# Peptides against a protein of PDB entry 3B8E: the designs that were tried, part 30

Target 1, 230 residues: chain A of PDB entry 3B8E
Amino acid sequence: PFLIFIIANIPLPLGTVTILCIDLGTDMVPAISLAYEQAESDIMKRQPRNPKTDKLVNEQLISMAYGQIGMIQALGGFFTYFVILAENGFLPIHLLGLRVNWDDRWINDVEDSYGQQWTYEQRKIVEFTCHTPFFVTIVVVQWADLVICKTRRNSVFQQGMKNKILIFGLFEETALAAFLSYCPGMGVALRMYPLKPTWWFCAFPYSLLIFVYDEVRKLIIRRRPGGWVE

## One batch from the design tools (peptide; aimed at target 1 P184)

Design b2_p18_2_s1 (made by RFdiffusion4, then SolubleMPNN; from b2_p18_2, 10 letters changed)
Fold by OpenDDE base, seed 2:
Structure b2_p18_2_s1 (fold): chain B 230 residues (1-230), chain A 18 residues (1-18)
Amino acid sequence: as target 1 above (230 residues)
Amino acid sequence: SEELKKLEELRKKREEEL
């Protein structure tokens, strides 16, 4: 998120403190939960052909999986960010390069995509309004990602939710999201303004699409072992 | 902190107007 902010020169979608809260509160517990997940029987049954090469391949595969999850989460967050800004009159194309004028306190006539002028205070309200939904979207997407990462080849419906630590992690991250979204003072402390409960559902279609995509992917892998989809 | 309080007050006013 921070890299895209710098490269695209868009208004800041998520505060640095909020990013730290994600890393410590939403990413750490799920990562621990995944570490305690029982390895899929097919992964463990592969006799290490070469312990050194297989460890390296496994580390690369884990790194790629975590990288992909983080990318999907970021895409979901940015999608929500762009939706909120578009609803407030700022189309995604108009946001490119707008940061300099957006953050300037002396410019009170920044135009949106429809020619409406926005004061500095109005812009900052909209910016801080995006922080909470961005965070919530990451959490909602992370629910799907955690469930997906439990299995490589098997459907979630086949393996079931046996990992109690994973279930606890899902509840913990949801509770944290609710706390940060609705606790008084979070707007001042974290620049996270309270979110309408309806925004929790905005990310659900995206999570569902990811879930369906992964189930289809796994189905293809089961039907065609050794295909390019692995 | 004062700027954030002003922003929060403006937000509340805007929510009351919606």
Scores: peptide ipSAE 0.019, ipTM 0.596, DockQ to the pose 0.223
OpenDDE base, seeds 1, 3, 4, 5: peptide ipSAE 0.019, 0.018, 0.019, 0.022; ipTM 0.522, 0.581, 0.597, 0.546; seeds 3, 5 fail the geometry check

Design b2_p18_2_s2 (made by RFdiffusion4, then SolubleMPNN; from b2_p18_2, 9 letters changed)
Fold by OpenDDE base, seed 1:
Structure b2_p18_2_s2 (fold): chain B 230 residues (1-230), chain A 18 residues (1-18)
Amino acid sequence: as target 1 above (230 residues)
Amino acid sequence: SELEEELRRLREELEKRR
């Protein structure tokens, strides 16, 4: 997300504070939960035939998978971002290169795609309005991500949800998302303005996409052990 | 509180423009 922000020079879709909240609030507990997750039966049974080469291959494959999941996650966030801005009159094409003028407090006549002028304050409100749904999108997508991380090879349906800490983490991040989205003062404190409940559903297709992606990946791994997808 | 009220006002204005 940040890279796209820099490259495209668009208004910031997700603030630094929200990123920090993701790292500390949403990723930490799940990471701890995964550290205590029981080793998958196939991981325990399959000692690497060649510890040096197999470890490297596995690390590369895992990094690729996480990269792909991260990309899907980012796409979900940006989709929500662009929808919100488009609803406010800023079409995606118009956002390209707009950051400089967008962030300039002395420019109060930034025009949207329809010629409407926006004050600095108005622009910042719409920008901060994007932070919450972007964060929520990440959380919703992480539901799928955390679930798929429980297993390397087995389907989620086979492994189940046995880790109580992971379940707690899912509830915690959801509660945090709700808190940040609807608690008074969060707009000022964290630049996360209240979100319409309907926006929570915008992330679901991407969560489903990640889930399907991982299930397909795991299916391929089960059918073709040692493939490049593993 | 003043900032919150201003932000609320501006948000309401934006919502009306949607």
Scores: peptide ipSAE 0.022, ipTM 0.623, DockQ to the pose 0.208
OpenDDE base, seeds 2, 3, 4, 5: peptide ipSAE 0.019, 0.019, 0.019, 0.022; ipTM 0.562, 0.547, 0.562, 0.541; seed 5 fails the geometry check

Design b2_p18_2_s3 (made by RFdiffusion4, then SolubleMPNN; from b2_p18_2, 9 letters changed)
Fold by OpenDDE base, seed 5:
Structure b2_p18_2_s3 (fold): chain B 230 residues (1-230), chain A 18 residues (1-18)
Amino acid sequence: as target 1 above (230 residues)
Amino acid sequence: TELEEELKKLKEEREKEK
């Protein structure tokens, strides 16, 4: 997200503090859930042919999968960001390179895609309006990530949701999202404007995409044992 | 509303500095 912000020179989609909250709040739960993951019978019983090479390959594949999931999460957040800005008169193309003028406190006549002039204060309101939905989008997408992390090869439907730690993590992330979105003072403290409830659903297609992607990946692994997708 | 109030204060401060 930060790299895209720099490259595209768009208004800041998410505050630094909220990014830290995501990192500390959401990324710890998967790690804990994995520690308590019931070993898939097929993974633990299969002796590696070569412990060094097979471990390296597995680590690389896992890293790539997490990288791909992270990209989908970011795309979901940016989608929500662009939708909100478009609804407020700023089309995605118009946002490219706009950051300099957007962040300038002395420019009070920044034009949107329709020629409407925006004051600095108005621009900051709409910017901060984007922060909360972006964050919530990441959390909702992260639900899918947490669920898929429970299994490496088996479908989520086959393994079931018996991991209490995983369930706790889902509630924790949701509670954090609700707190940051609706608690009084968060607009001032974190520059997160209150979220309309409808925006919670904007992330669901991306959550579903991750879920489908992982199920397809696992299906391929089951059909091709020892393939490059493992 | 809290953000709007903060931004209003910021605007007022800027107007005083001019």
Scores: peptide ipSAE 0.018, ipTM 0.552, DockQ to the pose 0.157
OpenDDE base, seeds 1, 2, 3, 4: peptide ipSAE 0.021, 0.016, 0.016, 0.023; ipTM 0.634, 0.565, 0.482, 0.657; seeds 1, 4 fail the geometry check

Design b2_p18_2_s4 (made by RFdiffusion4, then SolubleMPNN; from b2_p18_2, 9 letters changed)
Fold by OpenDDE base, seed 1:
Structure b2_p18_2_s4 (fold): chain B 230 residues (1-230), chain A 18 residues (1-18)
Amino acid sequence: as target 1 above (230 residues)
Amino acid sequence: SEELKKLEELRKELEEKR
């Protein structure tokens, strides 16, 4: 998200605090899961087949999966961002390069795609209105990851504790999303304005996309065992 | 913080007008 923000020079799609919350939630759950998996593997004394190669392959696979899923999550967030801005008169093409004028408090006549002039305050309200839905979109997309992980139960990872950690992480993220979306004062404290219930549904197509992506990935892995997609 | 409070007030006003 931050890279696209810099490259495209668009208005800030996601606040720094929300990015940190996502990073903490998204990175901590896998890290804890890996730590517990290592602990469980140590407890279960499963002779690691080839501990060096299997760990490296697994780490690479997890890293690739995490990177790909993270990219899709980011795309989902950006989709929500563009939808919100489009509903407010700013089409995606118009947002390209708009950041400089958008962030300038002295420019109060920034035109949207329809020629409507926006004051600095109005622009910032719309910007901060995007922060919460972006975050919520990522959380909702992560629910798909939970389902994907649950469907993988038939594969090597006896996901008992891993599932509990994942469920706990998703619960925390969802609770945090609800808190940030509906707790009074969050707009002032964290630049996250209250979320309309309709915006929760904007993420569902991307959750489906992740599900389809994972199924396609699984299909490719089944057809090409040992491929880079593993 | 004061600016953010003003924005929040303006947001509420705009929502009430909608």
Scores: peptide ipSAE 0.214, ipTM 0.846, DockQ to the pose 0.212
OpenDDE base, seeds 2, 3, 4, 5: peptide ipSAE 0.025, 0.179, 0.061, 0.022; ipTM 0.649, 0.830, 0.745, 0.626

Design b2_p18_3 (made by RFdiffusion4)
Pose (drawn by RFdiffusion4):
Structure b2_p18_3 (pose): chain A 230 residues (1-230), chain P 18 residues (1-18)
Amino acid sequence: as target 1 above (230 residues)
Amino acid sequence: VVSYFFFFFYFFIFLFSF
């Protein structure tokens, strides 16, 4: 959101105060719950881990996330940001440009008249909007994320999805999001109500991508002992 | 009204999670 905000100088898809809603807020309970997760095999049947090699935060870890599921999770939220506008004057292939505030009216695009009080608005189909969606889009995928980061070898099937806390930590997250996106007014600090009709589901198309993917490879992992590149 | 509905609906879902 901040990165592409510079390369193509488009409107800020995600705010800073808006980022402190994934960490010390929404994803919180989910990860804590990840811990209550149980065994995945008879571990008391393997030499002790050599602390010289198999680190905790391996770098393959980074690959399998910071550059793989952080991306298809990236596109998903970096998509809803578009169609959050298209239904207001989004530039499918346009927009790529600054948007002053002291401008107050004077300019708009794609057949419109945006600015003052609609400048609160020219930055409201984004502020109290686009951001907040690029937010629920996050959580949206954090589901398939939270359900894949529940094993590194077994399918959600071979390991029943019964992490009581996590399952009942999902609503415990999703709810925070909506109870926060429709907060009777806590929209001052955060953003405004994203149209329940669609503004949500739009990110859900991608979550299904995440899931099946890591779900597949795990087979490639199992169907192949010392699985090749994966 | 809709926003309040969804506010309370999601709050109830939140409580349900406990």

Design b2_p18_3_s1 (made by RFdiffusion4, then SolubleMPNN; from b2_p18_3, 18 letters changed)
Fold by OpenDDE base, seed 5:
Structure b2_p18_3_s1 (fold): chain B 230 residues (1-230), chain A 18 residues (1-18)
Amino acid sequence: as target 1 above (230 residues)
Amino acid sequence: DERERLYQEALELLQLAR
């Protein structure tokens, strides 16, 4: 997100504090939960591997898969960001290169895509209004990520939802998202202004996309053991 | 003070947008 912010010169979609909340608040419990996940049915029964070659290949493939999931998460966040700004009169194409004028407190006549002039204060409000939904989008997408991480080869439907710690992790990150989104003072403290409850649903297509992506990947792995998608 | 003002304004705008 930060790199896109710099390259495209768009208004800041996600604040640094929000990023810290993601890294420290939403990712820790899930990571711990995975330590308590039961082994996949085929992992413990797997034939001996060459520790030099097979490990390296698998690590690369796993890293690539997580990289792809991360990109989908980011896309979900940016989608929400662009939708909010578009609803406020700023179409995506108009945002390109707008950052310089957007962040200038002395310019109070920045025009949106429809010719409406925005004061600095108004612009900052809409910017900070984007931070919370972006965060929430990440959390919603993380639900899918947590669920799919339970297995490497088996479908989620085959493995089931037996890990109570994982379930707790899902509730914890959701509760944190709700707290940051709706608790009074979060706008002042964290620049996370309240959002409409409808924005929680904006991420669902991307969550579903991750889920489908992983299920397809796992299906391919089951049909072609040792393939490039593992 | 400015942050508080902006926060209150954001809340008002959110309420109006519902």
Scores: peptide ipSAE 0.021, ipTM 0.512, DockQ to the pose 0.042
OpenDDE base, seeds 1, 2, 3, 4: peptide ipSAE 0.019, 0.016, 0.018, 0.016; ipTM 0.503, 0.467, 0.465, 0.449; seed 2 fails the geometry check

Design b2_p18_3_s2 (made by RFdiffusion4, then SolubleMPNN; from b2_p18_3, 16 letters changed)
Fold by OpenDDE base, seed 3:
Structure b2_p18_3_s2 (fold): chain B 230 residues (1-230), chain A 18 residues (1-18)
Amino acid sequence: as target 1 above (230 residues)
Amino acid sequence: EEREKIYQEALELLLASL
């Protein structure tokens, strides 16, 4: 988010505090919960890793986690951001290069895509209105990410949802997201204005997409072991 | 005022779910 903010000179899509809440708040318990996941049924049929030659984290894992899934997560967040700004009169094309004028408190006549003039205060309200839904979108997408990370080859339907700590992690991150979104004073403290409940559903297609994508990937791996998809 | 309304609606939904 911050890189796109700099490169495209768009209004800030996600605040620094909200990023910290994701990295330290919502992601920590879910990530730890994966250590308690049951071994896949075929784990003892796999050859042991050679610690001297085989990297624990390989290029395929990096490509999957940061390249593919991370890009889908970012797309979900930016989709929510662009929808909110478009509903407020700022079409995506109009946002390009707008940051300089957007952040200038002395410019009170910034025009939207429809010729409406926006004061600095009005623009900041809209900006901070984007932060909470973007954050919630990431959390909702992380549900799917956490679930797909349970297994490397087996379907989630084969593995099941038996890890109680993982289930607790999903509830914890959701409860934290709800707390940060709707607790009075969060708008002032974190610049996270409350979101309409409908915004929780904005990310659901992306979560489903991640889930389906990974299940298809795992299916291909099971049918063609040693393929380029592994 | 709109923010306060959103908070109230969210609180009502939360209370209704308990």
Scores: peptide ipSAE 0.026, ipTM 0.677, DockQ to the pose 0.175
OpenDDE base, seeds 1, 2, 4, 5: peptide ipSAE 0.005, 0.020, 0.021, 0.024; ipTM 0.318, 0.545, 0.523, 0.665

Design b2_p18_3_s3 (made by RFdiffusion4, then SolubleMPNN; from b2_p18_3, 18 letters changed)
Fold by OpenDDE base, seed 1:
Structure b2_p18_3_s3 (fold): chain B 230 residues (1-230), chain A 18 residues (1-18)
Amino acid sequence: as target 1 above (230 residues)
Amino acid sequence: EEREKLYEEAKKLLELAR
């Protein structure tokens, strides 16, 4: 997200504080939860592969898979960001290169895509309004990510949701998202303004996409053991 | 209307943050 912010010179889609909340609040507990997850039965039953050739390939494939999931997460966040800004008159193409003027407190006549002038305060309200839904989008997408990371080959439906710690992690990140979205003062403290409950659903297609992607990937792995998708 | 309410609330929060 930050790289796109710099490259495209768009208004900040996700604040640093929200990033920290993701890293510390939403990623840490799930990571711990996964550490306590029982090893997938097929992982432990696999014969040692050639550690020189198969390990490198597997690590590369895993890194690619995580990279792809991360890209889908980012796309979900940016989608929400662009939708909110578009609803407020700023079309995505108009946001390109707008950052300099957007962040300038002394420019109070920044025009949107429809010629409406926006004061600095108004722009910052809209910007900060994007932070919360971006964060929530990441959390919702992470639901799928955490669930799919529980297993490497088996479907989630086969492995089940037996890890109470993982369930707690999902609850915790959701509760944190709700807290940050609706608790008074969070807009001031964290630049996370209140969010319409309907915006939670904007992330669901991307969560589903990740889920489907991983299930398809796992299906391919099951059908073609030792393939390049593993 | 709900959006306007949220923006007004956000505006108040921004004003308090100054």
Scores: peptide ipSAE 0.022, ipTM 0.551, DockQ to the pose 0.043
OpenDDE base, seeds 2, 3, 4, 5: peptide ipSAE 0.017, 0.019, 0.020, 0.017; ipTM 0.542, 0.531, 0.564, 0.507

Design b2_p18_3_s4 (made by RFdiffusion4, then SolubleMPNN; from b2_p18_3, 18 letters changed)
Fold by OpenDDE base, seed 4:
Structure b2_p18_3_s4 (fold): chain B 230 residues (1-230), chain A 18 residues (1-18)
Amino acid sequence: as target 1 above (230 residues)
Amino acid sequence: EEREEIYREALELLEKAR
C-alpha cells in the first residue's frame, strides 16, 4: 500500500503506525501458530521427493502463490480505501496526483470529483477515517490467508480446524483490530478514527476470493500432483 | 447518520491532537 501511495501520489491509505500494528500484532501470533499446525493428512501418503530437483521449483511455485494471495489482499485494502473516498466525493481517478495538495495545510480548497471544496482539516478527517477500515480489511482478509496456510494440498474441509493455537490467533488479531478501531483515544494515538461496523464486511468478498482461489489451487494440485500450480 | 457521527468524533479527536 505504501508503494502504491508513492507511485500514484494518492492520499496515504494506511498510516505507518498502523502498518506496524499489522506486522507486529496481527501477523506474528498467527504466523507462529502455523508452526504448531498438525501435519497434513496426506504427508505420510506422499511419495518421496527428490530434494535436489524438486525443492527449488516447489519453493518458487509456493512463493508465486503467496505473492498472488498477497496481491489479492492488497486489492482488498485498496478497494475499501477507494470505496470510502468515493463515498466522500473522491473518485479513484481524481485521487491520482492529489497527494501534494492533499497534504498541504495551506490549501483549503481542494476539490473533490464533484467540485466540493475541502479544507485541510476535512481532508485529514476523511484520510484518517480511511486508515481504520483499511486496517480492518487487511485483518479480515488475513483470516482467509491464515486458514488456507494450514495446508498446501488438502482442502480446509478435509484438514479441518484442528490447530487451537491458530484459532486463538484468529480471535486475537480480531480482538486487536476491534481494540484499535473502537477504543477511545486511538484516533489521537494512532490516527485510526472510528469505524462504521458495516465496513468489516467490505473485505469479505476478497476473503472469499482468496479462499476460493486457494481451494481451486489445491483441487488442481490434488488432481495433478507435481503440476505447475503446486 | 453513522457517518456523520464518525466524522464528529473524528473532528473532536483531530482538535485534541493539535
Scores: peptide ipSAE 0.017, ipTM 0.522, DockQ to the pose 0.042
OpenDDE base, seeds 1, 2, 3, 5: peptide ipSAE 0.018, 0.017, 0.013, 0.014; ipTM 0.553, 0.532, 0.422, 0.505; seeds 1, 3 fail the geometry check

Design b2_p18_4 (made by RFdiffusion4)
Pose (drawn by RFdiffusion4):
Structure b2_p18_4 (pose): chain A 230 residues (1-230), chain P 18 residues (1-18)
Amino acid sequence: as target 1 above (230 residues)
Amino acid sequence: STLSSLSSMLSSFVSALS
């Protein structure tokens, strides 16, 4: 959100105060819950881990996330940001450009008249909007994320999805999001109510992508002992 | 206008809590 904000100088898809809603806020309970997760095999049947090699935060870890599921999770939120505008004057292939504030009216685009009070608006279909969606979009995929980061070798099936806390940590998250996107007014610090009708589901298309993917490879992992590149 | 919109949001917050 901040990166592409520079390369193609488009409107800020995600805010800073908006980022401190995934960490010390929403993703919180989910990960804590990840811990209550149980065994995945008879571990008391394997030499002790050599602390010289198999680190905790391996780098394959980074690959399987920082550059793989952080991306298809990236596109999903970096999509909703578009159609959050298209239904207001989004430039499907346009927009790529600054948007002053002292401008106050004077300019707009794609057949419109945006600015003052609609400058609080020219930065509202984004502020109290686009951001907040690029938010729910996050959580949206954090589901398939939270349900895939529940094993590194077994399918959600071969390991029943019964992490009581986590399952009941999901609504414990999703709810925070909505109870926060429709906060009777805590929209001052955060953003405004994203139209329940669609503004949510739009990110859901991608979550299904995440899931099946890591779900598949795990088979490639199992169907292949010392699985190749994966 | 920004202050008026914020004030409206806070009024809506107080009204919702009442």

Design b2_p18_4_s1 (made by RFdiffusion4, then SolubleMPNN; from b2_p18_4, 17 letters changed)
Fold by OpenDDE base, seed 5:
Structure b2_p18_4_s1 (fold): chain B 230 residues (1-230), chain A 18 residues (1-18)
Amino acid sequence: as target 1 above (230 residues)
Amino acid sequence: VREEIIEELKRKAKEAAE
């Protein structure tokens, strides 16, 4: 998220508090849950082959957990960010390079994509309005991402949801998202303004797409072990 | 819709400044 912010020079999509909540609040419990996850049934049935290949499998699982999940979460968050700003009159193309004027307190006539002028205070409210949905989107995407990372080859439906720590993590991050989104004073204290309940659904198509994509990928891996999709 | 959003933003901005 921070790299895109620097490269595109767009208004800040995610505040420091939300970043901290993601890194320390939402990621720790899921990471611990993965350590206690039941071994995949097909992996357990595999006779111990060369210890180098077993390390490779573990490294791939770790790479998926820390690398791929983070990227997908960021993409989902940015999608929601652009949707909200577009609904408020700022099209994605117009946001490119806008940060300098956006953050300037002395410029009170920043124009949106439709010629409407925005004061500094109005712009900051819109910016802070994006922080909460960005965070919520990450949480919603994490529901799917954590579930799909539970297994490498087996379907989620085959492996089941037996890890109580993972389930607890999902509830914890959801409760945190609800608290930050709807608790009075969060807008002033944490720069996270309340969002309409409809914004929770903004990430659902994206989460579903990722889930379906991963299930298809796993299906291909099961049919063609050692293929290019692995 | 935009006018309503602008009015709401103005209200929130005023409340945040207090």
Scores: peptide ipSAE 0.022, ipTM 0.524, DockQ to the pose 0.065
OpenDDE base, seeds 1, 2, 3, 4: peptide ipSAE 0.000, 0.020, 0.000, 0.018; ipTM 0.305, 0.550, 0.224, 0.508; seed 1 fails the geometry check

Design b2_p18_4_s2 (made by RFdiffusion4, then SolubleMPNN; from b2_p18_4, 14 letters changed)
Fold by OpenDDE base, seed 1:
Structure b2_p18_4_s2 (fold): chain B 230 residues (1-230), chain A 18 residues (1-18)
Amino acid sequence: as target 1 above (230 residues)
Amino acid sequence: VREEELQKLLEKLKEALE
């Protein structure tokens, strides 16, 4: 997200606090939950065919897969960001290069895509309004990510969700998202303003996309063991 | 309702930005 912020010079879609909340509150517990997950039988029982080459290839492939999932996750967040800004009059194209003026406290007449002038304070409200939905989007997408990370080859439907720690992690991140979204004072303290419940659903298509992507990937792996997608 | 909410948020933001 930050790279796109720099490259596109758009208003910051995700604040530092929300990033920290993701890292500490959303990613850490799931990561711990995965550590307690029983390794998939195929992962544990599969002896490397060539310990030197296959390990490196597998690590690269795993890193690529997680990288791709991360990109889809980020895309979901940005989608939500752009939707919110568009609803407030700022079309995506108009946001390009707007950061400098957006962040300038002395410019109180920044125009949206429809010619409406926005004060600095108004702009910052809209910006901060994006933080919560972005965070929530990440959480919702992480539901799928966390679930799919349990297995490398088996479908989620085959492995199931038996890990109580995983369930707790999902609950915790959701509860945290709800807390940050709806608890009074969070807007001021964390720049996370209250979110309409409908925004939780904006992430669902991307969560589904990740799920489908991973299921397809796993299906390919099952059909072609040792393929490049492993 | 949206305007009132926005106004409330604006006030809070003003306070936070001071």
Scores: peptide ipSAE 0.012, ipTM 0.454, DockQ to the pose 0.078
OpenDDE base, seeds 2, 3, 4, 5: peptide ipSAE 0.000, 0.000, 0.012, 0.011; ipTM 0.181, 0.177, 0.387, 0.360; seeds 2, 3, 5 fail the geometry check

Design b2_p18_4_s3 (made by RFdiffusion4, then SolubleMPNN; from b2_p18_4, 15 letters changed)
Fold by OpenDDE base, seed 2:
Structure b2_p18_4_s3 (fold): chain B 230 residues (1-230), chain A 18 residues (1-18)
Amino acid sequence: as target 1 above (230 residues)
Amino acid sequence: VEEELLEELRKKALEALR
């Protein structure tokens, strides 16, 4: 998120402190849960051929999976960010290069995509309104990602929700998201303004799309072992 | 000054959410 902010010169979608909270609070427990689930699945399916090579391959697969999950989460967050800004009159194309004028407190006539002028205060309100939904969207997308990443090849419907650590992680990150979203003072401390409950559902279509995509991918892998989709 | 501005912005945001 921060890299895209720098490259595209868009208004800040998520605060640095909030990113740290995600990395330490929401990503860590799920990552650990996925590592345990993968280790358990691999131990059950593969006779140890070469412990050193198999461990290295597994670590690489875990790192790739984690990287992919992070990218998908970021995409979900940016989707919500662009939706909120578009609903407030700022189309994605218009946001490109707008940061300099956006962050200038002396410019009170920044125009949106429809020619409406926005004061500095109004811009900061909408910016900080994006932070919380961005975070919540990451959590909601992460629910789907964690469920689908339990196995490399098996459907979610075949394996079920047996990992207690994963279940605990899902509840923990959801509770954290609710706390950060609705606890008094978070707007000042983390620049996370409270959001309407409807924003929790903004990521659901995206999560469903990812879920369907992964199930289709797994189906293809099962039908064509050793294909390029692995 | 920044904290005061943030508090004011928060109040305005809360009002807008009502």
Scores: peptide ipSAE 0.019, ipTM 0.596, DockQ to the pose 0.153
OpenDDE base, seeds 1, 3, 4, 5: peptide ipSAE 0.019, 0.016, 0.018, 0.017; ipTM 0.608, 0.565, 0.592, 0.572

